# Ledger of designs, part 24: peptides against a protein of PDB entry 7Z53

Target 1, 150 residues: chain A of PDB entry 7Z53
Amino acid sequence: PRIKNQADCIPFFRSCPACPGSNITIRNQINALTSFVDASMVYGSEEPLARNLRNMSNQLGLLAVNQRFQDNGRALLPFDNLHDDPCLLTNRSARIPCFLAGDTRSSEMPELTSMHTLLLREHNRLATELKSLNPRWDGERLYQEARKIV

## One batch from the design tools (peptide; aimed at target 1 F79 H83)

Design b2_p18_7_s1 (made by RFdiffusion4, then SolubleMPNN; from b2_p18_7, 10 letters changed)
Fold by OpenDDE base, seed 2:
Structure b2_p18_7_s1 (fold): chain B 150 residues (1-150), chain A 18 residues (1-18)
Amino acid sequence: as target 1 above (150 residues)
Amino acid sequence: EDRIPATPAYLLRRLIEL
């Protein structure tokens, strides 16, 4: 199901490969933030990463959230687990690792961090709503349907 | 490219301070 109120919609587009005879252009990820958002930055473009970004502890179709910190009760991006974590190396005293997101730059650019955080929250909101509307849907269905809406 | 470099630590600190 689509969001009926367009005012509540976030404009998204999907990555599309170039086809012969097509005038489809591909925007870079940064430029996409200003008008349209490529959800691949949030969900990950590769299957292993996409799985790591999900909350697999339940059948709610949620994205993983930070387990240490929240923003006044609101979700933050989960931390990554890098061997040589550049975030840890940048500020050794803080001991805060890099965020895990579909875009590897999520910890370097505040704009991306904010956008990923927003879309994380929106996905989880949508998944929760979909669960309420469709109690028999499993986690995979909820995740995919929320992903389609986002 | 980023306008201002920021780490998760910086962002989290800002959230706490706000």
Scores: peptide ipSAE 0.172, ipTM 0.680, DockQ to the pose 0.038
OpenDDE base, seeds 1, 3, 4, 5: peptide ipSAE 0.050, 0.099, 0.120, 0.042; ipTM 0.588, 0.651, 0.662, 0.607; seed 4 fails the geometry check

Design b2_p18_7_s2 (made by RFdiffusion4, then SolubleMPNN; from b2_p18_7, 13 letters changed)
Fold by OpenDDE base, seed 5:
Structure b2_p18_7_s2 (fold): chain B 150 residues (1-150), chain A 18 residues (1-18)
Amino acid sequence: as target 1 above (150 residues)
Amino acid sequence: DDRIPASEAFLLRRAIEE
């Protein structure tokens, strides 16, 4: 997706880095970036996960958002429902569970959380705009068209 | 009833943002 004014770099690796500056490291990083750009970490690569990441309560083509917290009125990633939630175990007093995303690392890396959140908001923004432009589109059409734009 | 394809909408937004 087209993202303007990203001041913060996001460390993203598909695998453990090899020798710094090596072709292997560069290749892995590029591959990771291309995989990230396809937004598979936001939408999920498998249909069951993809459906769980969607708001299926309406025909607006939206991704699911957090039902407990917002960022000054803006959407946050929904929480997962893990039996043994590692995020709850890391700080038992905070009682904040892991986020649900296409990539399980979203809760482990705040930078990825931020990017996922950004793309979540962008998708929902696009779906909303597409609904305004094409009011007769159903949720599936809105979701798919917004996904294509992201 | 389709009014504006996704591609067109994307281009329009891009034009507005630039």
Scores: peptide ipSAE 0.027, ipTM 0.566, DockQ to the pose 0.025
OpenDDE base, seeds 1, 2, 3, 4: peptide ipSAE 0.022, 0.024, 0.026, 0.016; ipTM 0.562, 0.453, 0.553, 0.353

Design b2_p18_7_s3 (made by RFdiffusion4, then SolubleMPNN; from b2_p18_7, 12 letters changed)
Fold by OpenDDE base, seed 2:
Structure b2_p18_7_s3 (fold): chain B 150 residues (1-150), chain A 18 residues (1-18)
Amino acid sequence: as target 1 above (150 residues)
Amino acid sequence: PDQIPATPAFLLARLIEE
């Protein structure tokens, strides 16, 4: 990313496995590792966030997907709805808000965006398959069972 | 099967400040 206005910068800290890290760096690394253990980067680690990441319009147990864009017909992460969206500040004409994900860094690193997108698609695929195998399961059951597999 | 998607073009545009 290219940010010229320092006032609009989103603070970002990288961990360095081969270097001694600050307390903040260590915390970020621990958070990332914990996220990978339980896929909280996709589902969220807190209940309010987890609910916002779900498609609540049906009983299919799906994660929410982007309503504006698709990737050749495939799902993308949904946008967040921040009243003071920092992502909009990086390029005011682009008008692309931050993605909503379990990890707030998903909009900062394309690698995370891609990985989260992949896992989003996988969850929705699994939920869809589980629905076909278990037609009587409701959305909560489908969501939880798919989450266990991912 | 699924592969890691490329960064969407609209996202790349946002990452470059005007």
Scores: peptide ipSAE 0.171, ipTM 0.733, DockQ to the pose 0.042
OpenDDE base, seeds 1, 3, 4, 5: peptide ipSAE 0.037, 0.035, 0.132, 0.129; ipTM 0.603, 0.617, 0.714, 0.702; seed 5 fails the geometry check

Design b2_p18_7_s4 (made by RFdiffusion4, then SolubleMPNN; from b2_p18_7, 11 letters changed)
Fold by OpenDDE base, seed 2:
Structure b2_p18_7_s4 (fold): chain B 150 residues (1-150), chain A 18 residues (1-18)
Amino acid sequence: as target 1 above (150 residues)
Amino acid sequence: SDQIPASPEFLLRRLIES
């Protein structure tokens, strides 16, 4: 969920990779925190990633869902298409790639995977409801409005 | 990053079973 009043938020910001003293560990922690605040863990912080996380096959403003698996009919995160997918290397017989999410750590911890999955479902639920309430909204509007609510 | 993620297979199973 998004914190609506930013004035009440702790002023964390994503660290500059080029800044002196920066390291990936600290950056990941800060990114995770800010990701939670602005829901970028779900939607992605970079535009190319954000586009890949969306369902672009329609004008419903939905996030992309897994095309191979479901959770008793409920959506799961889509798979990524990494060139050298580290998840495929963990268990070569399983042939399950890494999940695609706004946070690259989505496949590292079950808790993150679960949270991302739940927020994915929530977004799609909201987008669906908004479509019902506002039939003339296009996919971009639905996506953005749902994103603001999550 | 050289961090190896958990197997998504197990994550999927956990989600499906929950």
Scores: peptide ipSAE 0.144, ipTM 0.739, DockQ to the pose 0.043
OpenDDE base, seeds 1, 3, 4, 5: peptide ipSAE 0.139, 0.096, 0.092, 0.070; ipTM 0.737, 0.730, 0.713, 0.672

Design b2_p18_8 (made by RFdiffusion4)
Pose (drawn by RFdiffusion4):
Structure b2_p18_8 (pose): chain A 150 residues (1-150), chain P 18 residues (1-18); non-standard residues A16 CSO
Amino acid sequence: as target 1 above (150 residues)
Amino acid sequence: ATHELRDFLSSLVPPHPF
């Protein structure tokens, strides 16, 4: 109904195999995230990304927030610096990149981005309240406690 | 064909603004 040219095709990449190039093993695929319901979409599933998502400027246990833009005084997700950045293509003049989140698909829909941004703000809210209650807690404890709650 | 499309789209990506 839409593609009249049969020499055309719809693009598709095979998933990455767990055992590349093997003739012995039955091909299986890879999960890049923790299977647990643990908010890995907020905090990351690999240690470097998790650090990059954190605010390292103080001992407050916060996730990093966008430094150029706010939503009526509230935090937005930070930008990611991707090589193949699809978000810039949606509006050339706007020059707004994809967001950095615990998962790489946070910018796929604005509706989805809104849920990520919401949980970012909630973490920072909890970490702020927990600091008021327990002033002796360092940045790592505040981070872990808020993460546990989220 | 999928790789060609991906490379083409990649060539359209401008530098990061921030």

Design b2_p18_8_s1 (made by RFdiffusion4, then SolubleMPNN; from b2_p18_8, 11 letters changed)
Fold by OpenDDE base, seed 5:
Structure b2_p18_8_s1 (fold): chain B 150 residues (1-150), chain A 18 residues (1-18)
Amino acid sequence: as target 1 above (150 residues)
Amino acid sequence: ATLRLLLERRSQIPPNPY
C-alpha cells in the first residue's frame, strides 16, 4: 500500500517481490531500487515550475540550488521571486526570500524545507553518478533518470 | 557499478501494485 499524504509524510511504494523461473512457490526480493518516493514537492507537478526548478546552465540534469547560501558546502533550495514575498515581509531585517520548490509551502514549514533540501541533494547526487556512468547522456536524460530513482 | 545494476534490475520489475 501507498502512503499518500505529501504534506505530513513522504509517499512511497515498497518493493514488489518476484518469483523467478518455474518455481512459483518461492518469492524472492529483488535486490534493486524498486521503491520510489512521490517527490512532486521537489520536482513540481507542473511543467513550467519543473523547468524553473532545474539548473539550465549545463547538461548535467541538476536541480537548481541556492546561489547565495550553502550548508557547509551542501546545497540549499533556490529562492523564489515573488512580488509580495511573505518571507521578506515577515522579517524585513533578515531579508531572506521564500524558497522555490514544487510545494508552495516549502518556506512555511521547516519540516518540508528540510525534506525538500535532502531530496534536492539526493537528486543532484544521483544525476552526478549517472553522468559518471553514462557520460553521453544529456541533461534531460540525466534529470529524468535521477528523478525516477528518487 | 552498483547504481547501474540497480537500474537494470529495476527495469525488469513490473510496476508496484500497491
Scores: peptide ipSAE 0.027, ipTM 0.509, DockQ to the pose 0.018
OpenDDE base, seeds 1, 2, 3, 4: peptide ipSAE 0.022, 0.022, 0.020, 0.026; ipTM 0.586, 0.544, 0.493, 0.476

Design b2_p18_8_s2 (made by RFdiffusion4, then SolubleMPNN; from b2_p18_8, 13 letters changed)
Fold by OpenDDE base, seed 5:
Structure b2_p18_8_s2 (fold): chain B 150 residues (1-150), chain A 18 residues (1-18)
Amino acid sequence: as target 1 above (150 residues)
Amino acid sequence: KTLKILLERRSQIPPNPY
C-alpha cells in the first residue's frame, strides 16, 4: 500500500468492481453507498421523531414546514417545541426557537440547517410531483416513495 | 414525460444490498 502507516487512516469503502464476463478489460464500479446524504438527518432515525417531522394535516406525504417564516416563498424547517429551548435562551432578543430536524445538531451548525432545508424542499417537491403522477396514492405512500428517491 | 419515467424507474429500484 502507498500509505504504510495505517493508524492514521480512516477506513472507507465506496464501491465494488464489476466486470462483464466476456471482456475483462472493461471494469464497472458498483456504488456501495446507499445514499449520498444520510437520510436520518432529514427524516429522523426514530419513528416518533419521523412522525413529528411530517405534515399530518393532509394526505400529500409532505414534511412539515415552518408556519411562521418562508424564504422568498420557499419552505424553511419547522420549529421544535422544547421545554427549555437553548436557542431561545442563547439570544433572548431574537426569539427564534430551535429547528426541528432529524439531527439534533441542526440548530447548532448552519451548514446542516441549510442542507436539511434543501432536502426538505426536495422531498416536498418530489411528493408533489408524485401526487400529480399518481393521484390515488395516499399520504403514506407519497411520503415513502419520495423518501426513497431522496 | 422524462420526469415521469425517471420517478417511476427510481421508485422501482430495490434497496442497495451493500
Scores: peptide ipSAE 0.022, ipTM 0.503, DockQ to the pose 0.017
OpenDDE base, seeds 1, 2, 3, 4: peptide ipSAE 0.020, 0.017, 0.007, 0.009; ipTM 0.462, 0.343, 0.368, 0.383

Design b2_p18_8_s3 (made by RFdiffusion4, then SolubleMPNN; from b2_p18_8, 11 letters changed)
Fold by OpenDDE base, seed 1:
Structure b2_p18_8_s3 (fold): chain B 150 residues (1-150), chain A 18 residues (1-18)
Amino acid sequence: as target 1 above (150 residues)
Amino acid sequence: KTLELLLERRSQIPPNPY
């Protein structure tokens, strides 16, 4: 970036390009092959948060899901446990806490909430399929492999 | 894990139903 003050920069890393075959006109990114979307917002960039986002009750490598609500049988983001929860304060009648996600803005922007939800579902789907394909994989491996694919 | 392995695993997974 053409910014002199690196301290003010938002870190953004991109993967190396890959040109499969002889067709070098179409340049793909490695992350597109391993991960369709930068899903760091789903998993969290910090280990403590990442652990809180996981379902640690089993060895299925799943992300935690909402325990109170589902969307037509489909998973929703888990609730955070915040003192002075701003989501509860803004609409006391709804009594809906903020969602917990890798991005703290998950409850701030409906678009992000939706995206996080979809990627949560996709991760859990992938982990489930990977478990079926690899029954001996433990939860950590399932989680990591699914994370790589998302 | 190698990229090839990830691609192999990905190819074995059915399309996203969501």
Scores: peptide ipSAE 0.018, ipTM 0.527, DockQ to the pose 0.018
OpenDDE base, seeds 2, 3, 4, 5: peptide ipSAE 0.023, 0.017, 0.008, 0.027; ipTM 0.422, 0.506, 0.396, 0.508; seeds 2, 5 fail the geometry check

Design b2_p18_8_s4 (made by RFdiffusion4, then SolubleMPNN; from b2_p18_8, 10 letters changed)
Fold by OpenDDE base, seed 1:
Structure b2_p18_8_s4 (fold): chain B 150 residues (1-150), chain A 18 residues (1-18)
Amino acid sequence: as target 1 above (150 residues)
Amino acid sequence: ATLALALQRRSQVPPNPY
């Protein structure tokens, strides 16, 4: 069926099909993310993305937070800077860009957005506590130690 | 639990520079 109303359509990028074995006929999806266990949805699977998700303005080991909006004083995910932002295209009246997260699906599923937001807050909480306990730790150590706890 | 883990990772030795 042809969908005529595209105003409520969210553009999705579907991952390529993959067959893990030579004789496997079951169509799987190639993983664009690492294991859920390492919280790559929060920290990013690639180093360039991971750097963009960090607050590099200080030595507190924090993840970057939204600079435009807060949730009753609590942090929200930062916005991405996409040339062709699908979130802006989906709802032109809202004028809200996609969130930047380790998982590219963060803006596609509200459940993921909420989870990533909570884990972002937890990381920053942990980094803050670690800084209090270890005032001589630099931002890299604070970030890595907090990441290990999450 | 998270606070307990943070306490377990306490160290007074500063990390190496970047």
Scores: peptide ipSAE 0.025, ipTM 0.568, DockQ to the pose 0.013
OpenDDE base, seeds 2, 3, 4, 5: peptide ipSAE 0.017, 0.020, 0.015, 0.019; ipTM 0.424, 0.446, 0.299, 0.402; seed 3 fails the geometry check

## One batch from the design tools (peptide; aimed at target 1 N55 M56)

Design b2_p19_1 (made by RFdiffusion4)
Pose (drawn by RFdiffusion4):
Structure b2_p19_1 (pose): chain A 150 residues (1-150), chain P 19 residues (1-19); non-standard residues A16 CSO
Amino acid sequence: as target 1 above (150 residues)
Amino acid sequence: SEERKEELEREAYRLALQP
């Protein structure tokens, strides 16, 4: 009904196999995230990304926030610096990149981005309250406690 | 409770902007 040219096709990449190039093993695929319901979409599933998502400027246990833009004085997710950045293509003049989040698909829909941004703010809210209660806690403890709650 | 939560989020945001 839409593609009249049969020489055309819809693009598709096979998933990455767990055992590349093998003739012995039955091909299986890979999960890049923690299977647990643990908010890995906020905090990341790999140690470097997790650090990059944290605010390292102080001992407050915060996740990093966007430094150029705000939503009526409230935090937005930070930008990611991707090589193949699809978000810039949606509006050339706006030059607004994809967001950095615990998962790489956070910008797929604005509706989805709103939920990520919401959980980012909630973490920072909890970490701020927990600091008021327990001034002796360092940045790592505040981070872990808020993460545990989220 | 909603207004308080928004105030705290703004506060957390100002803190997050500190170098």

Design b2_p19_1_s1 (made by RFdiffusion4, then SolubleMPNN; from b2_p19_1, 7 letters changed)
Fold by OpenDDE base, seed 2:
Structure b2_p19_1_s1 (fold): chain B 150 residues (1-150), chain A 19 residues (1-19)
Amino acid sequence: as target 1 above (150 residues)
Amino acid sequence: AEAEREALEREATALALQP
């Protein structure tokens, strides 16, 4: 994978990080891309995961964002709470856990992480706009309508 | 946004093809 700025790199867990052009990496990326048809990679395909990806602290229909870090003031994916976090195993010193996203592979490839992040931001933007246009919509309505637009 | 998602897919694909 292309690393543009190594100084700002987050450690990622990869099955074969030293294998450029590995079939496994390509398949994983392609498989992740296939989920874009329904954006399940962002929202999760299972209800428990989908709930964990949402901000349930309010009725704004937002996806959860990272509470520890931002990207120049912009939202990042929340961290997962994996019992055996593989991202922490790749770099013990960095101690950056895996991101939580609709795809469990979100922290295996920087391009997926970036894409998930952008779509997270877009969802939250849409939900915010929809709230402005429809002040009486509750969080569930905002979330669902934003999800349909993404 | 579907159009935005498609653009992101293309970007991701391009990145995937590069080391």
Scores: peptide ipSAE 0.027, ipTM 0.456, DockQ to the pose 0.027
OpenDDE base, seeds 1, 3, 4, 5: peptide ipSAE 0.015, 0.017, 0.024, 0.018; ipTM 0.537, 0.484, 0.498, 0.511; seed 4 fails the geometry check

Design b2_p19_1_s2 (made by RFdiffusion4, then SolubleMPNN; from b2_p19_1, 7 letters changed)
Fold by OpenDDE base, seed 1:
Structure b2_p19_1_s2 (fold): chain B 150 residues (1-150), chain A 19 residues (1-19)
Amino acid sequence: as target 1 above (150 residues)
Amino acid sequence: SMEEEERLIREATALALQP
């Protein structure tokens, strides 16, 4: 079980590949991704990396977001801080650093970048909702519970 | 410029989100 208190549960749908349905929505796409994707690619498999991917400036249990850019108000992945940033070196005109994610390959494949971005947004959404439902939870609890749902 | 960088990131993200 993800959440022990049933009153604090947030519904999170999973994709049903055999179910009859209308056009696939973005929500369905996210659900499908979470069904087969290892969440370690989002959260990091090592503790130092996992900590660097979190927003430690508050007790909201959020993942870190890009501090320079947003997508129409929506979060983007944070930039990494590499001495020899391969993303900057390969395209010097674009001047976009590599993204920081649980998977170092996130900046190599746009599809992976988009997936991680969506899951980042979903985590932060879930953490926000969990905070609303459970005001007494600290940042660690919010982060862990949101991570379990994703 | 930062504006150009932001545009490029958004465009790349938008394209990746498309089927």
Scores: peptide ipSAE 0.025, ipTM 0.562, DockQ to the pose 0.030
OpenDDE base, seeds 2, 3, 4, 5: peptide ipSAE 0.022, 0.023, 0.021, 0.014; ipTM 0.544, 0.577, 0.515, 0.376; seed 4 fails the geometry check

Design b2_p19_1_s3 (made by RFdiffusion4, then SolubleMPNN; from b2_p19_1, 7 letters changed)
Fold by OpenDDE base, seed 5:
Structure b2_p19_1_s3 (fold): chain B 150 residues (1-150), chain A 19 residues (1-19)
Amino acid sequence: as target 1 above (150 residues)
Amino acid sequence: MEAEREELERQATALALQP
């Protein structure tokens, strides 16, 4: 391992593969919050969180994006609304709250933040393309189909 | 006809976006 100091490491585990149905050639990953890359970190594992991560202002099937900041026009993760936001407490001068994601660790590790941001962008890209190809699809269908692809 | 169109659009989507 490149990192010798394991005391500062957060352990991640690889999820087990699952082959549901008759098609054994397609492997799905079992969603686990302990996995390094999991769709649950982006979409949320629980319905209330999943809804909060979505842009519900339209029928485009998009995930919510940051309303204050962008990366040269590209989307960033939305901010969370924590009562005792540890990100705000860490640097009181910056006043940057923690990001909202399916995993609370998203703001603790820049690597996770980056991955979640990329997957957010990819989902929204896919949903946009799906809308262009399927203009009659509603937001729920667009969201679910994009989620299946990611 | 509409159902058939939707299926064709779905197939086009699958071809375009699925790895």
Scores: peptide ipSAE 0.021, ipTM 0.400, DockQ to the pose 0.028
OpenDDE base, seeds 1, 2, 3, 4: peptide ipSAE 0.000, 0.000, 0.000, 0.000; ipTM 0.266, 0.280, 0.217, 0.335

Design b2_p19_1_s4 (made by RFdiffusion4, then SolubleMPNN; from b2_p19_1, 8 letters changed)
Fold by OpenDDE base, seed 2:
Structure b2_p19_1_s4 (fold): chain B 150 residues (1-150), chain A 19 residues (1-19)
Amino acid sequence: as target 1 above (150 residues)
Amino acid sequence: SMAEEEELVRKATELALQP
């Protein structure tokens, strides 16, 4: 069904204007499924990105969460800081930038955003549980152990 | 399930504390 109320929607951007929509969807869904094995779509495959995805303000081993919005009290992905943000360009009225995730396509498809969000929440849940079980662990240990479980 | 995840956390903790 066509979305009737754009105000209730998070804007998304398609990176390939020349590609068939069906092929993009299939490819992205397959990538999401394969990334579920190692969760690289959540944590990032490169160290600089991985660090940017972490909450470095404490020693709880958490991933960074959105500082502006929540989903009924639950965490959302943080925003990226892109020059000429394609998400902002797609829907100028909404003024919602692209999300930051291990997969740069997180804001291209709502399915990917949902998956990343769920795994973000799961990581933070696991890190919290590990902290309760192992109060002497630092943030690095908590982060790595939670990452292994996800 | 949440219960399964808690069990995994417990097992992971036990393994991590072993030398």
Scores: peptide ipSAE 0.017, ipTM 0.512, DockQ to the pose 0.066
OpenDDE base, seeds 1, 3, 4, 5: peptide ipSAE 0.014, 0.016, 0.019, 0.016; ipTM 0.444, 0.460, 0.474, 0.447; seeds 1, 3, 4 fail the geometry check

Design b2_p19_2 (made by RFdiffusion4)
Pose (drawn by RFdiffusion4):
Structure b2_p19_2 (pose): chain A 150 residues (1-150), chain P 19 residues (1-19); non-standard residues A16 CSO
Amino acid sequence: as target 1 above (150 residues)
Amino acid sequence: PATFLKGVPADPPPEPLPS
């Protein structure tokens, strides 16, 4: 009904196999995230990304927030610096990149981005309250406690 | 045949994360 040219096709990449190039093993695929319901979409599933998502400027246990833009004085997710950045393409003049989050698909829909941004703000809210209650806690403890709650 | 649309890197790059 839409593609009249049968020499055309819809693009598709096979998933990455767990055992590349093998003739012995039955091909299986890979999960890049923790299977647990643990908010890995906020905090990341790999150690370097997790650090990059944290605010390292102080001992407050906060996740990083966008430094150029706010939503009526509230935090937005930080930008990611991707090589193949699809978000710039949607509006050339706006030059607004994809967001950095615990998962790489946070920008797929603005509706989805809103839920990520909400959980970012909630973490920082909890970490702030926990600091008021327990001034002796360092940045790592505040981070872990807020993460545990989220 | 069609292929996936490819993006380009941001220019200038995004601001640094707080440290």

Design b2_p19_2_s1 (made by RFdiffusion4, then SolubleMPNN; from b2_p19_2, 7 letters changed)
Fold by OpenDDE base, seed 2:
Structure b2_p19_2_s1 (fold): chain B 150 residues (1-150), chain A 19 residues (1-19)
Amino acid sequence: as target 1 above (150 residues)
Amino acid sequence: PDVFVRGIPADPPPPPLPR
């Protein structure tokens, strides 16, 4: 799609389909779709990944957000740190790495990126509301309770 | 005062974050 305003658009670049070593398989796609019910596509199904998706700088139970870009003031997915980043290889001049999400397909299809982004925002909204209602809850409690609601 | 969410009582205040 033609990006007219970078501030109002998700800076999405589709990964190269021919990149060797990609963990994006049909099986992973099916698992991601099945995990939509429990939102594991957003939170990650593995503990190391789940921890990397969280904002650990405070006790607010938030998911990490992009530090370089926003969507008209709203949060975007954080970037991953891949050695052979297929998103960077797709368009070297753009220099936009793949997004980090619970679903490894987060940067393969714009529709998935959008859905992940919306659920990220919803989690952070819920965590913020829960913090307001329960000021004594720590980040772990806020994160888990928001995760259960999503 | 903290509010019960889904019947779960509020937790005590967390310790300060390590820096």
Scores: peptide ipSAE 0.012, ipTM 0.422, DockQ to the pose 0.016
OpenDDE base, seeds 1, 3, 4, 5: peptide ipSAE 0.009, 0.008, 0.008, 0.009; ipTM 0.371, 0.438, 0.398, 0.411

Design b2_p19_2_s2 (made by RFdiffusion4, then SolubleMPNN; from b2_p19_2, 6 letters changed)
Fold by OpenDDE base, seed 4:
Formats: C-alpha cells, sequence, structure tokens
Structure b2_p19_2_s2 (fold): chain B 150 residues (1-150), chain A 19 residues (1-19)
C-alpha cells in the first residue's frame, strides 16, 4: 500500500514503498523491514523498563547495548542487574548475567535473544540514519521515530 | 516534503555509527 499523505508516510515495505514521493536513496537507507514486527519485546511495555533499555548518555535515541561484549563489532543486549540472577546461577563458570530486554524471557530462549539482538541493532541503525537526515532531532525524537519504524 | 526530514535545519555531521 501507498500512503497519500506524505506527512504520515513511512517507507515500511521494501517491495512496495509506501512513500512514492520520498527520495529513493533515503528510502534505501531507512527501509529495512519487510513486515510489521511487534517490537514490544525490545522496547518494553512499561515506562520504567523502557527507560532502562535506552542509552541516556547522549541525544542519539539509541537503545542501550552491552558494555562488556560485542559480536564482531556489533551490539549485544545489555546485562540486567538481578539480585538472584538465574543466568549466573545456571552456569557459575561462565559468569554471564541475564540480558536486559523488554521481554523477561530474552535470556531463556536463544531464539528470543537473537531476535532481540537483531531488533536492537536495527533500532540503533535507524536512529543513526535518522540523525544523519535530521541533525537537530533530539534523542527522544530519534528514539520515537526509530521505534515507530521498527 | 520529505518523509524523514521534518524541516529541521542541517547541522554538522553526526558522530560515527554506534557499534
Amino acid sequence: as target 1 above (150 residues)
Amino acid sequence: PDVFVRGVPADPPPPPLPR
């Protein structure tokens, strides 16, 4: 489908851009999803959790990333801070705590962890691209716009 | 009217991409 009102337009579909009046190069940079994804698992459904999932150290609208580990230079989910961390208790040698995500099950299933990680990376990519397009946008605007696209 | 440019003036280039 294509949106007639350009003000409400989001280039969501790769195969059929929703914004025919958009710059094709801009579309190619931003349009990364082929279908709608319920990203509540990434952003959290409650405001306190949502804030904890964000990088508040700058105005880039980014989600928080792991500060100890990366995957070939790519972001990983941040660690949670649990008193009785079941992940630490499960494998005491590894000493890897549970990941922090919008879904508490993120560390229970590798499939969920992977999906959370991918969407984390995509959000941060989108936020970065939006910053490039709109340098004066603050972190809140960048975060919200990226969240709407994901 | 650009979908992603909301009439915000241009500033210096943003910092490098996050990892």
Scores: peptide ipSAE 0.017, ipTM 0.385, DockQ to the pose 0.020
OpenDDE base, seeds 1, 2, 3, 5: peptide ipSAE 0.011, 0.014, 0.007, 0.006; ipTM 0.400, 0.416, 0.419, 0.360

Design b2_p19_2_s3 (made by RFdiffusion4, then SolubleMPNN; from b2_p19_2, 6 letters changed)
Fold by OpenDDE base, seed 5:
Structure b2_p19_2_s3 (fold): chain B 150 residues (1-150), chain A 19 residues (1-19)
Amino acid sequence: as target 1 above (150 residues)
Amino acid sequence: PDVFRRGVPADPPPPPLPE
């Protein structure tokens, strides 16, 4: 697999052992990137953070979304609740807090924000589809199954 | 078969996240 436009990609790198083939190396890097985003940024690497990133108000297995803003009806990342929010300090007139994510840089780098947003939307899309196909699944099952697919 | 449907062999659940 070849990424045609690397300029639009987020430059993540993980150290991996040398692979015999270039394609395998690229695939491993992509998989590593996805796993990194999945574990540390979208879903959270720790259980308390993971719970905070979920919508616990229902049994739909959804990730939490922004309650103040949407992008033409599409979900945005939820805001964090930081005492000394650097995003608020950057531009006090804008009054936009940092997004809640596993990586604090997500609000500082639009590329990271975009990727997190896309994966958030994809998870919620998958969870919604899984609910329609499996109406008896509870929120935990929906969340876990969607997480596995992403 | 639709991988989204119940009954498709699923991967083992991921380990629980550390607290």
Scores: peptide ipSAE 0.013, ipTM 0.372, DockQ to the pose 0.018
OpenDDE base, seeds 1, 2, 3, 4: peptide ipSAE 0.007, 0.006, 0.013, 0.012; ipTM 0.316, 0.372, 0.375, 0.409; seed 3 fails the geometry check

